# Designs tried in a protein design run: peptides against a protein of PDB entry 4ASU. Part 192

Target 1, 270 residues: chain A of PDB entry 4ASU
Amino acid sequence: ATLKDITRRLKSIKNIQKITKSMKMVAAAKYARAERELKPARVYGVGSLALYEKADIKTPEDKKKHLIIGVSSDRGLCGAIHSSVAKQMKSEAANLAAAGKEVKIIGVGDKIRSILHRTHSDQFLVTFKEVGRRPPTFGDASVIALELLNSGYEFDEGSIIFNRFRSVISYKTEEKPIFSLDTISSAESMSIYDDIDADVLRNYQEYSLANIIYYSLKESTTSEQSARMTAMDNASKNASEMIDKLTLTFNRTRQAVITKELIEIISGAA
Target 2, 83 residues: chain B of PDB entry 4ASU
Amino acid sequence: FTFASPTQVFFNSANVRQVDVPTQTGAFGILAAHVPTLQVLRPGLVVVHAEDGTTSKYFVSSGSVTVNADSSVQLLAEEAVTL

## One batch from the design tools (peptide; made by RFdiffusion4, then SolubleMPNN)

Design b2_p20_7_s3 (from b2_p20_7, 9 letters changed)
Fold by OpenDDE base, seed 1:
Structure b2_p20_7_s3 (fold): chain B 270 residues (1-270), chain C 83 residues (1-83), chain A 20 residues (1-20)
Amino acid sequence: as target 1 above (270 residues)
Amino acid sequence: as target 2 above (83 residues)
Amino acid sequence: LLAELEERGRRRLELLEALR
């Protein structure tokens, strides 16, 4: 490569490094907010899941309709956040299909659709776009829950798949159950609860669905921002290393050119 | 006893003497070791009676309350404020 | 009915916060 080529490449990489560094700072600010907002959301969401855990609600084997909700966002540059969710969705869908279940999919965030469209397009009920620009609200979760309930798809049970936040450097893709009203109402384990009105149970189920979706969105957002911060940090470090290598190459090439010119001068004077 | 909204936690696995909640069927008092039940909240007053005799009041918009067999209670409100 | 109650509850909550 000529000195000119190396210089051009150096300039390009330095510009990339500036961009990735800036993006890191933006992601860090969003992460800090997301983590603060996740604290109450986790207590709230875990509280909503407590009934299903304590009651140990089981779906009869003869029930075949299963819903998978994948939670991510529309935004890229966050490492394996989207691919992790998609991978688990694929695995779950395959396992359920092998068990003779009917599987339908809801994608929260456009990235899920982008990954799964070619292989699972026929299984998608709906994809929610415009996820990830703003922190998710309970209103957003309620809209998703309502759309699901009004979709006309009568699932028996489902799985919500999302990235649970562990730390700034760690997340885990997890699954939580969702249940239909019929499944909850027919569960033997619910018999220990005092005379529950059918209307009360319906309202509870709808509210619970919104709660679980909200919780998953908050976990996903926090995980995504932390992963983006890490990805941008790594990109900045990689750029720095490349700059150092190219600078050394530039210096060596420059010395070689000078040496060649000196030899030509000496040889021509002789 | 856990009492939370999407944005705020008021109680997290706390021990309380009694919680009064506004349900669709009326005011409901949850005592220690109450039988398992599930209710939805109407807009109204929540009163938490601590073991030390102190009382805290809250207004909630909507939500749910669950009492489990293990005496755990989850009070979840869409919106709640301290009074 | 629930939606109506929720809206009423929210309005009341907002009013209470505004009076704080």
Scores: peptide ipSAE 0.049, ipTM 0.906, DockQ to the pose 0.223; fails the geometry check
Fold by OpenDDE base, seed 4:
Structure b2_p20_7_s3 (fold): chain B 270 residues (1-270), chain C 83 residues (1-83), chain A 20 residues (1-20)
Amino acid sequence: as target 1 above (270 residues)
Amino acid sequence: as target 2 above (83 residues)
Amino acid sequence: LLAELEERGRRRLELLEALR
């Protein structure tokens, strides 16, 4: 490589490093906020899931319609965040198909669709875009919940798949159940709640869905921002190492050029 | 007893004497060992009676309340403010 | 119903906050 080529590459990598450092700082700020907002959201979301955990709701085997909701975002540069969700979605879809279930998919965030489009395009009901630009709100979750309920797909049970935040360096892709109104209403374990009006239960389920989606979005966002921060840090370090290597190459190449020039001068070949 | 909104936790697995909640079917009091039930909240007042006799008032917009067989209660409001 | 309750509740919350 010529000195000019090396210099150009150095400049490019230095610019990339500046960008990745900046992105790291932005991700760090978003992470800090997301983590703070996750604390109450987790209590809220776990509280909403408590019924399903306690009332061990089972879907009859004869019911075949299963909905998978994958929760992620539109934004890249966050390591394995999207691929982790997609991988679990694929696994779940395959398992359900093997069990003779009909599977439909909802993607929260465009990245899920981008990964699954080729293999699962026919299973997608809807993809929600414009996810991840701003922190998710309960309003956003409510919109998603409403769209799901209005989709016309009468699922029996479902799975919401998202990355649960563990720490700044750790997340876990998890699955939580979603049940249709009919499934909840018919569940034997719900018999202890028998005096519940059907309209009340419907409304309750609408809240529950919104609550779970909101929770999943908050977990996902926190995980994503943390992962992005780490990814940008790694990118910045890798850029630094490349800069060092290229600098050494530059110096060696420069010395070679000088040596050549000196030989030409000494030999009288100029 | 857990009482939370998406953005704030008011009670987390706390022991309380009574919680009065505004439901669509009417306000009711949740006492110890209340029968399992599910309700949805209407906009209104939540009153938490602590074991020490203190009373805390909240306004909630909407949401749900769950009373489980194990006497655990989840009051989940979309929005709530301390009064 | 959910949207209606939310809107009504939100308006009330806003009013209460304004009174503080």
Scores: peptide ipSAE 0.067, ipTM 0.902, DockQ to the pose 0.188; fails the geometry check
Fold by OpenDDE base, seed 2:
Order: sequence, then structure tokens, then C-alpha cells
Structure b2_p20_7_s3 (fold): chain B 270 residues (1-270), chain C 83 residues (1-83), chain A 20 residues (1-20)
Amino acid sequence: as target 1 above (270 residues)
Amino acid sequence: as target 2 above (83 residues)
Amino acid sequence: LLAELEERGRRRLELLEALR
């Protein structure tokens, strides 16, 4: 490589490093906020899921319609955040299909669609875009829930798949159940709940859906920002190492050029 | 007893004596070992009676309350403020 | 019905906050 080539590469990598460092800082700020906002959201979301865990709601085997909601965002450069969700969605969809279930998919965030479009396009009901620019609110979750409820798609059982935040360096893709009103109303385990009015139960389930979506968004956002921060840090480090290597190469090449020029001068070949 | 909104936790797995909640069907008092039930909250006052005799009041916009067979209670409000 | 109640609740919350 010529000195010019090395210099050009150095400049390019230095620019990349600047960008990745900046992105790291932005991700760090967003992560700190997301983590703070996740604390109450987790209590809230886990609280909403408590019924399903405690009541052990079972979907009859004869029920065939299953909804998968994948939760991520529109934004890249966050490691395996999107691919992890998509991978689990694919696995779940395949398992359900093998069990003779009808599977439909909702994507929260455009990245899910981007990954699954070719293989699962026919199964997608809707994709929610513009996810991840701002922290998710309960209002955002409510909009998603409402859209789902108004979609006209009747499902028996569903799964919401999202990345649960563990730490700044760790997340886990998890699945939580979603049940239709019909499924929960007909569940034998619900018989212990006294005098549940059908309208009350409907309202309860609609609210619960919004709660679970909200929770998943908060977990996903926190996981994403932490992963992005880590990814940008790694990218910055890799760029630094490359800069060091190229700088050494530059110096060696420069010395070689100088030596060659000196030899040419001494030899009179110039 | 857990009482939370999307943005704030008021009680997390706490032991309480009684919780009064505003339900769509009327005022509902949740006592210890209340039968399992599900209710939807109307806008109104939540009153939490702690075991130590402390009473806390909250206004909630909407939400749900769940009483489980294990006597655990989840009070989830869309918005809540301490009064 | 829930949406209406929520809106009413929100308005009430706003009023309460304004009185604080």
C-alpha cells in the first residue's frame, strides 16, 4: 500500500471512530434513562403478567390460531438485539406450525420485518414503524394494543417476544403469553375468580395487553441501548487498534520510502 | 400487595391490611384473604391501609386490580398520584 | 367506556395537579 492509501484509510477509520464514540455517548445517555424508566415499568409489567402465571391459563389444544408479537425497534447498530428476537420468532413460528397451529405475526419495529420479510411475509399482519427514536410511553403501547384489537384478527393464544434487560452487558430474549378474551374467559383455571363480568374481563384484558406491550417495549429499549453502547464501544476499540496498526505500517512504509530515496541518491540512479 | 403505574411504584410486594379501590361497579374493599377477583378501576380514590395503621390516599385515572388465590394483589393504574 | 373513563380520569388528574 502506498503512503497515500494508508493515509486515506487512517482518515476514514479515524472518522468512523469519531462517529462510533459519539454514538456510544448517545447510547449511554439513552441507556441510563431507559434503565431508570424500566424499574417501575418492570414492576408494572410483571404485575400485569401475574394473573397468567398464577391462574395457569391453558389454551385448549383444539385452538389453532396463534399470534406472535416481536418487539424490537427500527434502529440498527445494536449487536444481536433484532436478530435474537427474530430468531426466537422463527423458532416459535416453526414449532407452532409443526403443531398444526396457524401463526400470524406482528412486528414492533421495522427491523423485525426486515429480517423476516422473505420467509414470513404472508404471516405478517402489521408492522409498527417509528419505534426507537424516543422512549416508549404507555400511550405508544396503548396505540399498538388498540391497533391489534381493532385488526379483526382473532387469535386464541399469543406470544410476545422481546429482549429482557439483565445488565449493561446482558439481555435475554424472552417470551410472554398473550391470551384472547375468549381463551381467558373459557379457561377452567379462571373459575376461582368470582363474578367476573364479561365487560369487566374485556376491559381488563385490553388494559393487560397494553401493559404487557408497554413492559416489553421498556425491556427492549433498555436492552437495545445497552447493546448499542457496547457495540459502539467495541467498534471504537476496533477502530483504535486498526489506527495503531495502520500508523505502524505508515511509519514503516515511510521509512522504506526514505531509505529508497537515499539509496537512489547515493547510487546516483536519480 | 403491588401498586404501580407505568412510571411509578407505590407498593411492591407489601403487606397491607386493606385496599379500597374505585371499581366500575362501585367501591370495593380488598381485605386480607379476599376471594380471587378481577376488577377494572374507574377514576377515583385508592386508599391503602397499612398494617401499622398508616393510611395512604391516591387518585388513579384508570387501571385494574387483581386478587389472586394466594392473596396477592396487583393494583395497576394507568396514572396515579399521591394525595 | 374505558377510554372515556380514562379521559375523565386524566382530566381529573390534571386538575388535581393544578391544585397542587
Scores: peptide ipSAE 0.078, ipTM 0.916, DockQ to the pose 0.223; fails the geometry check
Fold by OpenDDE base, seed 3:
Structure b2_p20_7_s3 (fold): chain B 270 residues (1-270), chain C 83 residues (1-83), chain A 20 residues (1-20)
Amino acid sequence: as target 1 above (270 residues)
Amino acid sequence: as target 2 above (83 residues)
Amino acid sequence: LLAELEERGRRRLELLEALR
């Protein structure tokens, strides 16, 4: 490479490093907010899931329709956030298919669709876009829940797959169940909750769906911002290392050019 | 007893004496030995009676209440404010 | 029914907050 080429590359990498440092700071600010907002959201979401845990709701094996909701966002540059969810979605879809289940997929965030489009396009019901620009609200979750309820897909059981926040340096891809009204109403373990009005149960279940989606969005967002902060830090470090390497190469190349020029001058070949 | 909204936690795994909730079928009190039930909340007042005798009042817009066999209670409100 | 109650509740909540 010529000195000019190396210089151009150095300039480019330095600019990238500035961008990644800036993005790190933005991600850090968003993370701090997300973590604060996750605290109540987790209590709320776990509270909504408590029925399913306490009642040990199970779907009969003869039921065939399964829904997978993958939760992420539209935004990249966050390490393995999207690929982790997609990987688990693929695994779950394969396991369900092997068990003779029909699988449909909902993507929350465009990145899920981007990863799974080629292999699972025919299984997608809908993809929700414009996710991750702003912190998710209960209203956002309600819209998603409503769309699902109105989709006409009569699933028996579902799974919502998202990244649960563990710490600033750790997240874990998790799965939580989604049950249809029919599955809940017919579950033997729900017998202790007998004499519940059908309309009450429907309303309860619809609200629960929104709650679980909201919870998943909050966990996902916190995980994503943390991962982005880490990814941008790593990118900045990698850029720094590349700058150092290129600088050494530049210096060596410069010395070689000087030496060549000196030899040409001394030899009269120039 | 857990009482939360999407944005605020009022009680988290707390021991309380009684919780009065506004449901579609009417207001009822949840005691420690209440039978398992599921209800949806109507707009109205929630009153929490703590073991120490403290009474807290809240207004909720909507939501749900679950009473489990293990006496765990989840009160989830879409919106709630302290009164 | 739930949607109507929610909206009604929200309106009431907002009113209550405004009176504070």
Scores: peptide ipSAE 0.061, ipTM 0.912, DockQ to the pose 0.191; fails the geometry check

Design b2_p20_7_s4 (from b2_p20_7, 10 letters changed)
Fold by OpenDDE base, seed 3:
Structure b2_p20_7_s4 (fold): chain B 270 residues (1-270), chain C 83 residues (1-83), chain A 20 residues (1-20)
Amino acid sequence: as target 1 above (270 residues)
Amino acid sequence: as target 2 above (83 residues)
Amino acid sequence: LLEELRARGLARQALLDALA
């Protein structure tokens, strides 16, 4: 490579490093906020899921309609955040299909669509875009819940797949159940609950759906920002190493050029 | 007893004596070992009676309350404020 | 319905803001 080529590459990598460092700082700030907001959201979300865990809601085998909600965002450069969710979605979809279930998919965040559209386009009901620019709110979750409820798809059970935050360096892709009103109302385990008005149960389930979606969004966001921070840090370090290597190459090449020129001058071969 | 909104936790797995909640079907008090039930909240006053005799009041918008067979209670409000 | 719940939430926030 010529000195010019090396210099150009150095400049490019230095610029990338500046960008990645900046992005790291932004991600760090967003992560800090997300982590703070996740604390109450987790209590809230886990509280909503408590019924399903305690009641041990089961879907009859004769029911065939299954909904998968994948939760991520529109923004890249966050390691395996999106691919992990997509992988789990694919696995779940394949397992359900093998079991003779009908599977429909909702994508929260454009990245899910980007990954799965080619292979699963026929299964997509809707994709929600503009996810990840702002911290998710309960209002956002409610919109998603409402859209699902208004979609007309009469699923029997569903799965919401998202990245649960563990620590700044760790997340885990998890699945939580979503049940239709019919499934929850017909579940034998629900018999222990006092006579519940049908309208009350409907409202309860709609609210629960929003709660679970909200929780998943908060977990996902925290995981994503943490992962992005890590990814940007790694990118910055890699860029630094590359800069060092290229700088050495530049120096060696420069010395070689100088030596060559000197030899040409001395030999008169110029 | 867990009482939380999306943005704030008021009680997390706490032991309380009684919780009064405003439901769409009517206000009721949740006592220890209350029968399992599900209700949705209407805007109104939540009163938490702690075991130490202290009483805390909250205004809630909408939400749900779940009483499970194990006597665990989840009070989830869309919005809640301490009075 | 969720719409009603949302409306209630908004109303509450307005009330809280007015009390604050």
Scores: peptide ipSAE 0.036, ipTM 0.899, DockQ to the pose 0.126; fails the geometry check
Fold by OpenDDE base, seed 5:
Structure b2_p20_7_s4 (fold): chain B 270 residues (1-270), chain C 83 residues (1-83), chain A 20 residues (1-20)
Amino acid sequence: as target 1 above (270 residues)
Amino acid sequence: as target 2 above (83 residues)
Amino acid sequence: LLEELRARGLARQALLDALA
């Protein structure tokens, strides 16, 4: 490679490093906010899920319609965030299909669709786009919940799959159950709850759905921003190492050129 | 007893004497040994009576309340403010 | 759900205004 080529490459990598560093800072800011907002959201979301855990709601085996909601975002450059969710969605879909269940998929965030469209296009009901530009709000979750409820797909049981935040360096893809109103209404374990008005239960369940979606979005966002920050940091470090290597190469090449020129001068071959 | 909104936690696994909630069917008090129930909240006042005798008042816009068999209570409000 | 949430929000505001 000529000195000019090396110089050009150095400039390019330095520019990339600047971009990745900037992106890291942006991700860090978003992460800090997301983590702060996740604290109450987790209490809220876990609270909403408590009924399902305590009531041990079971779906009859003869019920075949299963809904998978994958939660991620539209934005890339965040490591394995999207692929982890997609992988678990695929696994769950395959397991359910093997069990003779009908599986439909809802994607929250365009990246899920991007990954799964070729293999699971026929199973997608809807994909929500424009996720990840701003922190998710309860309003956003409510819109998603409403769209799901109005989709006309009468599922019996569902799964919401999202990345749960553990720490700045760790997340885990998890699955939480979603139940239809019919499944909850017919569950034997619900008998311990005093005579609940059907309208009350419906309202409760719709609200719960929004709560769970909201919770999943908050977990996902925090995990994503953390992962992006890490990814950008790694990219910046890799760029730095490459810059160092190229700089050494540049120096060596420059010395070689000088030496060659000197030899040519001394030998009279110029 | 857990009382939270999407953006704020008021009580997290706390022990309380009584919680008065505004439900769509009417206001009722949840005592420590209340039977399991599910209700949805209407806009109104929540009053939390702590074991130490402290009473706290909150306004909620909407939400749900769950009383479980294990006596755990989840009060989830869409919006809530301390009064 | 959204309509209900909106209605509840409006009711909240009205109540807050009345308490204020």
Scores: peptide ipSAE 0.109, ipTM 0.919, DockQ to the pose 0.063; fails the geometry check
Fold by OpenDDE base, seed 4:
Structure b2_p20_7_s4 (fold): chain B 270 residues (1-270), chain C 83 residues (1-83), chain A 20 residues (1-20)
Amino acid sequence: as target 1 above (270 residues)
Amino acid sequence: as target 2 above (83 residues)
Amino acid sequence: LLEELRARGLARQALLDALA
């Protein structure tokens, strides 16, 4: 490689490093906020899921319509965040299909669609875009919930798949159940709950859906930001190493060029 | 007893004597060993009576309250403020 | 659903009013 080539490459990598460092800082800030906001969101979301855990809601086997909601974002450069969710979605879809279930998919965040659209295009109901630029709000979750309810797909049971935040260096893709109103109302385990009005139950389920979505978004966001921070840090380090290597190469090449030129001058070849 | 909004936790697995909640079907008090029930919240006052005799008041918007068979209670409000 | 959204809006307004 010529000195010019090396210099150009150095400049390029240095610029990349600057970008990755900047992105790291941005991700760090977003992560810090997300983590703070996740604390109450988790209590809130887990609280909403408590019913399903306590009541142990079961979907009859004859009920075949299953909804998979994958939660991620539109934003890349965050390691395996999106692929992890997609992988779990694929696995779940395959398992459900093997069990004779009809599967429909909703993607929260464009990246889910980007990954699955070819293989699962026929199963997609809707994809929610513009996710990840700003921290998710309960309003956002409510909008998503509303759209789901208005999708016209009468699912019996659903699975919401998202990355649960564990630590700055760890997340786990998890699945939580979503039940239709019909499923929850017909569940035998619900008999212990005294005289639940149908309208009350409907409203309750709508809130529950929004709550769970909100929770999943908060978990996902926190996981994503932490993963991005890590990814950008790694990228920055890799860039640094490459810069060092190229710098050495540059110096060696420069010396060689100088030597060659000197020899040419001395020999009269130049 | 868990009482939270999306952005704030007021009680997390706490033991309380009584919680008064405003529901769409009417306000009711949740005491120890209350029968399992599900309700949705209406805007109104939540009053938490702690075991030590202290009383805390909150204003809540929409949401839900769940009383489980194990006496666990989840009060989830979309918005809630301390009064 | 629309009614519920409206109800939520009303609830929020009620909360705001209570804070005022």
Scores: peptide ipSAE 0.028, ipTM 0.896, DockQ to the pose 0.098; fails the geometry check
Fold by OpenDDE base, seed 2:
Structure b2_p20_7_s4 (fold): chain B 270 residues (1-270), chain C 83 residues (1-83), chain A 20 residues (1-20)
Amino acid sequence: as target 1 above (270 residues)
Amino acid sequence: as target 2 above (83 residues)
Amino acid sequence: LLEELRARGLARQALLDALA
């Protein structure tokens, strides 16, 4: 390669490094905020899920409609965040299908749709876009919940799949249950709850759905930002290494060019 | 007893004597070993009576309260502020 | 040298792909 080629490559990589470094800083700031906001959100979300855990709600096998909600975002450059969720969604969908269940999918974040569109397009009910620019709010979760409730799809049970934040360097894709009003109202384990009014239960479930979605969004956001920060850091380091290597190559090539020119001068060769 | 909003935790697995909550069906007092129940909150006053006799007051906008068979209580409010 | 440059080119492309 010519000196010009190497220089061009160096410039390109340096520009990439600048971008990745900047993105790292942005991701770091967003991560810090997300992590702070996740603390109460986790308590809140886990609290909302407590009923399902304690009541041990079971869905009869004869009920076949299953909803999968995948939670991620629209934004890329965050490692395996989206693919991890999608992978688990695929696995769950396949398992459910093998069990004779009808599976429908909701994607929170455009990246889920982008990954699953070709293989699961017929199973998608809706995809929520414009996720990830701003930290998710309870209002956002409520909108998603409302859309689901108004979708007309009468699922029996569901799964919300999202990345749970563990640490700045670790997340785990998890699944939490979602139950329809009919399923929860008919669950034998719910009989211990005293005189639950149907309207109360409906309102409770609607609120619970929003809670769980909110929780999942907060976990997902924190995981995503941390993963992005790490990814950008790695990219910056990789760019740095490439710059170093290319710089060495540049220097060697420069020396060779100089030597060649000197030889041509000395030899009289043009 | 857990009491939280999406953005703030007030109690996390705490032991309390009594919690008064504003429900859509009226005032509801949760005592120790209360029977399992579910309620939806209306805007109003939450009063937490601690075991040491202290009382804390909160205003909540909406939410839910769950009393489980194991006596665990989850009070989840969309918005809550300390009074 | 050419092989090294080729390898570096591939590495760059891999990085770009990872960033896409």
Scores: peptide ipSAE 0.000, ipTM 0.829, DockQ to the pose 0.008; fails the geometry check

